# Ledger of designs, part 215: peptides against a protein of PDB entry 6TME

Target 1, 324 residues: chain A of PDB entry 6TME
Amino acid sequence: NRLKRAYIALQAWKKAFYSDPFNTAANWVGPDVCSYKGVFCAPALDDPSVLVVAGIDLNHADIAGYLPPELGLLTDVALFHVNSNRFCGVIPKSLSKLTLMYEFDVSNNRFVGPFPTVALSWPSLKFLDIRYNDFEGKLPPEIFDKDLDAIFLNNNRFESTIPETIGKSTASVVTFAHNKFSGCIPKTIGQMKNLNEIVFIGNNLSGCLPNEIGSLNNVTVFDASSNGFVGSLPSTLSGLANVEQMDFSYNKFTGFVTDNICKLPKLSNFTFSYNFFNGEAQSCVPGSSQEKQFDDTSNCLQNRPNQKSAKECLPVVSRPVDCS
Target 2, 324 residues: chain A of PDB entry 6TME as posed
Amino acid sequence: NRLKRAYIALQAWKKAFYSDPFNTAANWVGPDVCSYKGVFCAPALDDPSVLVVAGIDLNHADIFGYLPPELGLLTDVALFHVNSNRFCGVIPKSLSKLTLMYEFDVSNNRFVGPFPTVALSWPSLKFLDIRYNDFEGKLPPEIFDKDLDAIFLNNNRFESTIPETIGKSTASVVTFAHNKFSGCIPKTIGQMKNLNEIVFIGNNLSGCLPNEIGSLNNVTVFDASSNGFVGSLPSTLSGLANVEQMDFSYNKFTGFVTDNICKLPKLSNFTFSYNFFNGEAQSCVPGSSQEKQFDDTSNCLQNRPNQKSAKECLPVVSRPVDCS

## One batch from the design tools (peptide; made by RFdiffusion4, then SolubleMPNN)

Design b2_p22_3_s3 (from b2_p22_3, 9 letters changed)
Fold by OpenDDE base, seed 5:
Structure b2_p22_3_s3 (fold): chain B 324 residues (1-324), chain A 22 residues (1-22)
Amino acid sequence: as target 1 above (324 residues)
Amino acid sequence: SELEEQLEKDLKESIEEKSGIY
């Protein structure tokens, strides 16, 4: 039966633990898996008279170990939360059998290997959190074909370009931060109809920002800091009617920071420090507003404190990148 | 992939081995 399969899976997993500092699995004894700490049972969707393991929550257990293939026997699991542990290895392909997977959180672990493509096999997946691991390689473009509410990829080893399919995403939150992504932000980004927060911090992204960013009317957080972006800020950024937090710091941007950007109606924080901007509107000056916070440090601005030297600025400012 | 094939094999073997312990 289903609980027997769950027992096999959970006992295999317990055996795969190298360390359990909080003795989380101490009560993982006997056939009554529904009494196991961190294991949650519910009536099966196909038969309400049958009790099944529907969820796992081992968050913050600091468990060292790996995910054995027997976890594929947990076919009724819809919620799998094991963040903030020390699990290593790869995500088992056998998890493809967990067709009810709705929320998958393996963040803050020591997982390795390529993107766990098994996540793409789950038809009902809404939440994917794989941040703070050691996943590597290319991001499969199919990830953005999924009807996900949130995609957390930050703090991994992903490389290559961001897929153009990003525009198909219905996610409200997407994080790319602290990876090795390269290339340009796809122009299709403007098609992300539900996007509220997007974070590109600390990658190797380059090129000009696409004008289509200005179409992201629902964005409240846009952070592109610590990359290699060049050129001027798109004038279309004036369309970000709901942006509250915007960060372009630590790039190679040039040109003039306009009133239309700094006067965005919901803007609370706008950081454009550590670039090569050679001008800013008065509305962009730190201290010019009580409601908005600006940082213009380390640019090529005249009559502003803490700017780059002429020697540093001249070679870049004199050769502006044409983004047209 | 080789890894995937091995995992599938391991699963099958493990299930067969452990089915009798319950």
Scores: peptide ipSAE 0.023, ipTM 0.571, DockQ to the pose 0.019
Fold by OpenDDE base, seed 4:
Structure b2_p22_3_s3 (fold): chain B 324 residues (1-324), chain A 22 residues (1-22)
Amino acid sequence: as target 1 above (324 residues)
Amino acid sequence: SELEEQLEKDLKESIEEKSGIY
C-alpha cells in the first residue's frame, strides 16, 4: 500500500523534528496522510484509481530537524519543497527511490556535506534549489547533463572549478554566487543555448573572461562581480543582444570599456566599478543616457570622479594581462 | 483503530531497519 509507506515516511519525519514552532505537523496523526498539513495527494500516474502522496510543501515552516532515510518511501513524490526551515544533516541517499522527482527545493536550510548526488539519479528533475545551505566540495560535472530549467547553487561552500560540462546545460537560470569556486569560466559557457540569467558573484574565479560569453544571445542578466578576473573585456560581448543587467564590478579588469558594450540595445544597468579600467567610451559615462545606468567608480579613468589614485593604478595598468 | 496499530508497528520496524531502505 503506497499510502501506508507514506505514513511510515511522514511519521518518521515527524519524529525527526526537533522544533516545530508553527505546529505544522500537529495534524500529522492517523493513516489519512492526505489530510496532513503540507502533504498533497493526487491520482497515481500508473493507476488513476489510487491516491498517492505527490507533493510536499513545508516552505517557511521554521522546522528544525533532519531528513530521515524513511523519506525514501515517498516514491510518488514529484514536488518536494521544504525551503526556509532549519533542517540539518545530509540529503538521504534513499531519496533515489523518488524517481518522479520534478522539483526539489531544500533552499535556506542547514544542510551540510558534499553535493547531494542523489539529485543526479532523478531522470525527470527540472528544478533544483539547494541555495543557502552549507554544501561543500566540488560540483559534479554530471549536474549539467541534466535537463534542468533552473540550477540554484548560491550561498554554499562549493569549491574547485566550474565543470566544462556547463555548456551542455539547458537551464535558463544558473546561480553560482557566494561560494568558493575557482579557476576560469569554461569556454563552453557559450553553448548554453537557453541561458537567461547567470550569476558568479562572490567567488574566487580568475583569469580572462572567455570570448564565448558573447554567444549568449538570450542572456538578460550576467553578473561576474566580486571575483579575481583579469584582462580586458572581450570584444565579443557586443553580441549580448538581450542583456539588461551586467555587472563586472570588484575584479581586476584592465583596458578600455568600449562603445560596443555600452550601446548594447537592451542594456539597462552596467556596473564596472572597482576595477582598473583606464578608459571608457563616451557612451559608458554615467549620466550619458537616460535609458541606461552606468557605474564607473573606482577605476583608473581620467577626468572622472571617485577614481583610484595613480599610485594604485600604475602598477596594474602598466602590466596588462594579455588574454589573447 | 486496528489499521493505526498496524501502521505503528510497521513504523517501528522501519525505524529499526533504516539501513535496508537505501
Scores: peptide ipSAE 0.036, ipTM 0.677, DockQ to the pose 0.021
Fold by OpenDDE base, seed 1:
Structure b2_p22_3_s3 (fold): chain B 324 residues (1-324), chain A 22 residues (1-22)
Amino acid sequence: as target 1 above (324 residues)
Amino acid sequence: SELEEQLEKDLKESIEEKSGIY
C-alpha cells in the first residue's frame, strides 16, 4: 500500500517534468519504485518487514518542472534532496504529510513564493537548505524554534527584519547572505550557543552591531560584509575565541579597530576594508602577522595606502554614531 | 501488467482529486 502511494506520487512527478536532460526518470516505469533512479527504499520505521520510499536524491539532474501535490503521498520520505535542478513554482502544502522529513534540500532551483511554511510542520527536520531560489517575504520567526543543525537561506528574496527568535536557534550554520533583510541584528544573537558559522553578506542590514555578538564563543566564521552597519566594532568581539574568518567589509563602520580584535587567537582572516575606520592598532596592519591576513583598504586610516580621501572621510568621521 | 494498469487508473484518480491530498 505504501509503495502503491509512492508509485502514484512518483508518476505524478514524472508527468510534472518539463525537461529531463539526463533522462533521470527514464526508468521510472512500473510498480517497482525502489528501482527508480534517485529513489531509495528502506524498511519502514514502524514495521521493518515493509519496504518504503525513504529517500529521494535527484541532485544535479537539471530537471525542469514543478512539485505536484501528489508528492504528499511519499509519507515515509526522510531525505529529500533535489538541489541543482530547475524546479519551479511553490513547495506543495501536501508535503506536511511527510512527517519523517529529516533533510530537505531544494537549493539551486527556481522556487518562488513565501517561505515554505510546510517545513515548519516537520517535527524531526534537522537540515533545511532552500538557498539559491526566489523565495520572498518575511522569514517566519518559528524557523528558529526548530532544532535544526543548519539553516541555509542565502540567495533568495527574503526581506524585513531578522526575527528576534534567532537566539533560540541551535543551528551550527546559518546563512542569510544575498537577501533583502533589513534592520538591526537582534541582540538575542548572542544566545546561539551552537553557532559556528553565520553569514549576513549582501543584505540591507543596518544599525550598530550588538555587543552580544561577543558571546558567540564557538563561531569560526562571522561575515557581516556588504551591509549598512554603522558605529564602532563592539569591544566584546574580543570574546570570539574561535573565530577564524571575520569580514566587516563594505559597511559604514567608524572608530578604531583595536588590538583585542586583531589579536584573536584563532583569527586567520580579518577583512574590514571599505568602511570609515579612522584608526587601527599595529596588530591590525596588513603584513604585521605571518599567521593572520588583514585588509584595511579604503578606510579613513592615516599613513596607510589605498584609503579614502579626506573629502569622503570628513563628513562621516566627524559625526560618529553613538551606539551606546 | 494488470497491476500497472490499475496503478495508472489510481494515478489518474489522484490527479483529478488533487484538492483532497492537502
Scores: peptide ipSAE 0.032, ipTM 0.660, DockQ to the pose 0.021
Fold by OpenDDE base, seed 2:
Structure b2_p22_3_s3 (fold): chain B 324 residues (1-324), chain A 22 residues (1-22)
Amino acid sequence: as target 1 above (324 residues)
Amino acid sequence: SELEEQLEKDLKESIEEKSGIY
């Protein structure tokens, strides 16, 4: 009965293909769905004597088409990996019936519409990858209430502010890059105890960096480049004991880059170029260390090469933003 | 096979009634 439902779902999906360049679904014929390319069966969790469709892997198949509502019949699927295709349309709400969903990867497709809220209905979801699509609108705050290991949102059309609930996230990796997020980074960010990598690249974020960033003791990658951040770097950044890659380039930061930041014990690359910094410690100077790489290009630094003109610097440096 | 024919029929019916799957 379960395999019959799976057959209906998979045949409906095959009919929803506009193009299958690698003939991935060529063997999707007959009732033996477990033999289908990219379909993986396993014993059911509730009855080991019953074989069910537990996973889909169509990664890199370059398939054009859409996801039909009949996919909701795949109720035993825990792994759904369909990245690097040309699927379009919206994520069907019928996928709410896939209550065993553990990993959901629809990245690098042509999906549109709002955030797929059906993902929030999956109680056991650990991995969510929706990057490289055309999802738009607000990010639901509830996404960070879920016990996700990774959240990939980059390269979409998401707008509005980053939810304050971000501090509740247990994810080790979170990407916001290349969206249209605006406003400040929430102060609650410091509560992300399991965070290893966070990327904000290429948004419309603004304001001062919250001091609470310094509480991210496990972070190895922190990239806030290509935004509209202002003010000085928080002194609390000295608390980033495990940071290896840090990028603040292409913002509107001012003030002095301190020794406490540049001497972070695991820091390997620190880029703070294309800002309005008016001073840096000797430890921050490019070439000062063999183990660390720095980029101070296009700031307002004295006696350094490739800096902004006085005409460009004076209007900004003379009006420092108070982040207090 | 008879089973395949039945499954094809079921598929057709499912597609026709797909709006009710939600």
Scores: peptide ipSAE 0.030, ipTM 0.638, DockQ to the pose 0.021

Design b2_p22_3_s4 (from b2_p22_3, 9 letters changed)
Fold by OpenDDE base, seed 4:
Structure b2_p22_3_s4 (fold): chain B 324 residues (1-324), chain A 22 residues (1-22)
Amino acid sequence: as target 1 above (324 residues)
Amino acid sequence: SPLEEELEKSLEESIKENSGKY
């Protein structure tokens, strides 16, 4: 019965294909769904004697089509990987029936609409990749209440602020890059104890960086480049004991880049170019270390090459934003 | 369960493969 439901779902999906250039679904014929290309069966968790469809992997199939509601019949699916296709439309709400969903990867498609709230209904979800789509609107705060290990949101059309619930996230990697997020980074960010990588690149974020960023002891990658951040870098960034890659470029930062930041023990690359910094410690100077790479280009630094003109600097540097 | 173990492995691999890719 469970495989019959899977058959119905998969045949409905095949009918929803507009183009299958690699003939991926060519063998999707007959009741033996476990033989279908990209379909993986396993013994059911509730009954090991019953074989069920446990996974879908159609990655890189370049399939054009949509996800029909009949996919909700795949109730035993724990792995759903369909990245690098040309699927369009919305994620069906019927997928709420897939209560075993563990990894959901729909990245590199043409999905539209709001955040797929059906992902919030999956109690066991650990991996969510919806990057490189056209999802829009507000990110639901509840996403960070989930016990996710990875959240990829980059290259979409998400707007509004980053939820304060971000501090509840147990994810090791979170990407916000290349969206339309606005407002400040929530102070609760410092509570992300498992965070290794966080990327804010290319949004409309603004305000001061919260001091609580310095509490991210496990972070190895912190990229806040290409935003509208202002003020000085928090002194608490000296607490980033494991940061390797740090990028604050293309913002409106002012003040002094301190020795405590540039001497971070694991720091390999620190880019703070295209800001309005008016000073830097000697340890921050490009070429000062063989082990570390720095970029201080296009700031308001004295006696450094490739800096902004006094005319460009003076209006900004003379009116520093106080983040205290 | 065997499936759970496979899922955990898959997760680790998925995270590793996507780490540093933005």
Scores: peptide ipSAE 0.391, ipTM 0.918, DockQ to the pose 0.834
Fold by OpenDDE base, seed 2:
Structure b2_p22_3_s4 (fold): chain B 324 residues (1-324), chain A 22 residues (1-22)
Amino acid sequence: as target 1 above (324 residues)
Amino acid sequence: SPLEEELEKSLEESIKENSGKY
């Protein structure tokens, strides 16, 4: 009996709770698991006459505990949302049995260990949110071979380079922010077909921006702030026909910020502050447009307020990195 | 199926709710 297996799993999970401040699991008593708070039943895909546990939603329950291996008995679960709790430990490998997994949200918890490779075993996964945890180590390149629509990795402890396989991703949203990623952005990034939002904020990324970024025609948000990028902005950024929010602040960029970037048709905010730019087009000057916001603070610009001193600028500006 | 439709709706909502939040 599928509901009997679900009962075993859910009772094991209740026993794994250290704290349930809102008494979310108070009604988790008896065999009628479909009445449990945060448990959702639906007709099974293989037999509509059979009722199964299809979803878990414990978002914002502030539950402290861990995920026991018995959760692998929830074989009909397609939605698993447990964000904004205090779950700790690792994601159980037994979850590989949840072959219908469609959305997996464990964000805002206290999970540790390497990337949960069990997520790679789910053939139908579309949504992966593991942000705001303590996951560490390398990002497996296979994550971008999956047909994911959204990939949230931000605010973890991931290290190493961004996988070259990123170009295979069909995700509309990908976040790398606030990790320990290093190296260059792969040139394959330009092959991402459905990308709307990508953020690299607050990593240890370096090198020149690849020209292939200009191929991201559907991107609305591109944020590469707070890294170690060098060189000039690629002229191919003029291809970002739909970009609305663009941030290159807190890097080591040099050169001239051109009209073809600042005149992008959908651009609403462009921040390039805290770099070593030595010139900007008139269209890039803050206050030059009512429709666009610019920030050129703390660069090496002439006749602009709040710029770096000549002493700070000269060593960098006199030795520009050639990205050609 | 009814479940598939619910999954698609849930996905759209999840993406919408989390878009722009970093």
Scores: peptide ipSAE 0.414, ipTM 0.924, DockQ to the pose 0.869
Fold by OpenDDE base, seed 5:
Structure b2_p22_3_s4 (fold): chain B 324 residues (1-324), chain A 22 residues (1-22)
Amino acid sequence: as target 1 above (324 residues)
Amino acid sequence: SPLEEELEKSLEESIKENSGKY
């Protein structure tokens, strides 16, 4: 019965293909769905004597098409990897029936519409990758209430602010890059206990960086480049004991880049170019360390190459934003 | 279960594979 349902789903999906340039679904014929390319069967969790479709992997198949509602019949699927295709439309609500969903990767497709709220219905979801699509609108705050280990949202059309619930997330990796997020980074960010990598690149974020960023002791990558952040770098950034890659470039930061930041013990790359910093410690100077790479290009630094003109600097540097 | 172990392994691999890719 379960494999029959899977057959119906997979045949419906094959019919929903507009193009299959690698003939991935060429062998999707007959009732033996477990032999289908990209379909993986395993013993059911509730009955080991029953074989079920537990995974889909169509990564890099360049398939054009859509996800039909019949995919909701794949109720035993825990792994759904269909990245790097040309699937379009919306994520079917019928996927709410896939209660075992553990990893959902639809990245690098042509999906549109709001955030796929069906992902919020999966109680066991640990990996969510929806990057490189055309999802739009608000990010639901509830995403961070889930026990996700990885959340990839980058390269979409998401708007609005970063939800304050971000502090509840237990994810090790969260990407916001290349969206249309606006507002400030929530102060609750410091409550993210397991965070290793967070990326805000290329949004419309603004305001001061919250001091609470310094509480992210396990962060190895912090990239806030290409936004509208203002003010000085928080002194609490000295608390980022494990940060390796840090990027604040292409913002409107002012003030002094301190030794406490540039001497972070694990720091390998610190880019703070294209801002309005008016001073830096000697430890921040590019070439000052063999172990660390710095970029101070296009700031308001004295006696450094490739800096902004006084005309560009003076209006900003003379009126620093108070983040207190 | 064997499937659970495979899922955990898959998760680790997926996170590792996608780490640093933005």
Scores: peptide ipSAE 0.397, ipTM 0.920, DockQ to the pose 0.886
Fold by OpenDDE base, seed 1:
Structure b2_p22_3_s4 (fold): chain B 324 residues (1-324), chain A 22 residues (1-22)
Amino acid sequence: as target 1 above (324 residues)
Amino acid sequence: SPLEEELEKSLEESIKENSGKY
């Protein structure tokens, strides 16, 4: 039966623990898997008279170990939360059998290898959190073809370009921060109709920002800081009617920061420090508003404190990148 | 189903808890 399979899986997992400092699996004894700490049972979707393991929550258990292939026997699991542990190795391909997977959180672990493509096999997946691991290589473009609501990829070792398929994503939040992504932000980004938060912090992204960013009407957080972006800020950013937090700091932007950006109606914080901007509207000046916070530090602005020297500015400002 | 409702609730909570954390 299903619970017997779950028992086999959970016992195999317990055996795969190298350390369980909080004795989380101490009660993982006997056939009554529904009594196991961190194991949650519910009536099966296909037969309400059958009790199945529907969820795992081992968050913050500091467990060291790996995920054994026997976890593929947990075919009824829809919630898999194992963040803030010390699990290592790869995500088992056998998890493809977990066709009900809805939320998959393996964040803050020691997983390695390429993107866990098994996540692409889950037809009902809505939440994917693989942040704070050591996943590497290319991001599969197919990830954005999925009907995900949240995609957390930050603090990994992902490289290459951001897939153009990003525009197909239905996610409200996507994090790319603290990886090794390179190239330009795809123009298709403007097609992300449900996007609320997108974070590109601390990558090797470059080129001009696409004008299509201005189509992200629902975005509340847009952070592109600590990259290699060049050119002027797109004038279409005036379309970000709901943006509250915007950060372009630590790039190579040039040009003029306009009123249309700084007067965005929901803008609370706008940081554009550590660039090569050579002008800003009065509405962009720090202290110009009580409701908005600005940081214009370390640009090429005239009559502002804490700016770059002429020696630093002239070579860049005199050769602006044309993004047209 | 009750499970579906729980999943939806869990999703909302998960997103909320992780929002703004980068």
Scores: peptide ipSAE 0.393, ipTM 0.919, DockQ to the pose 0.869

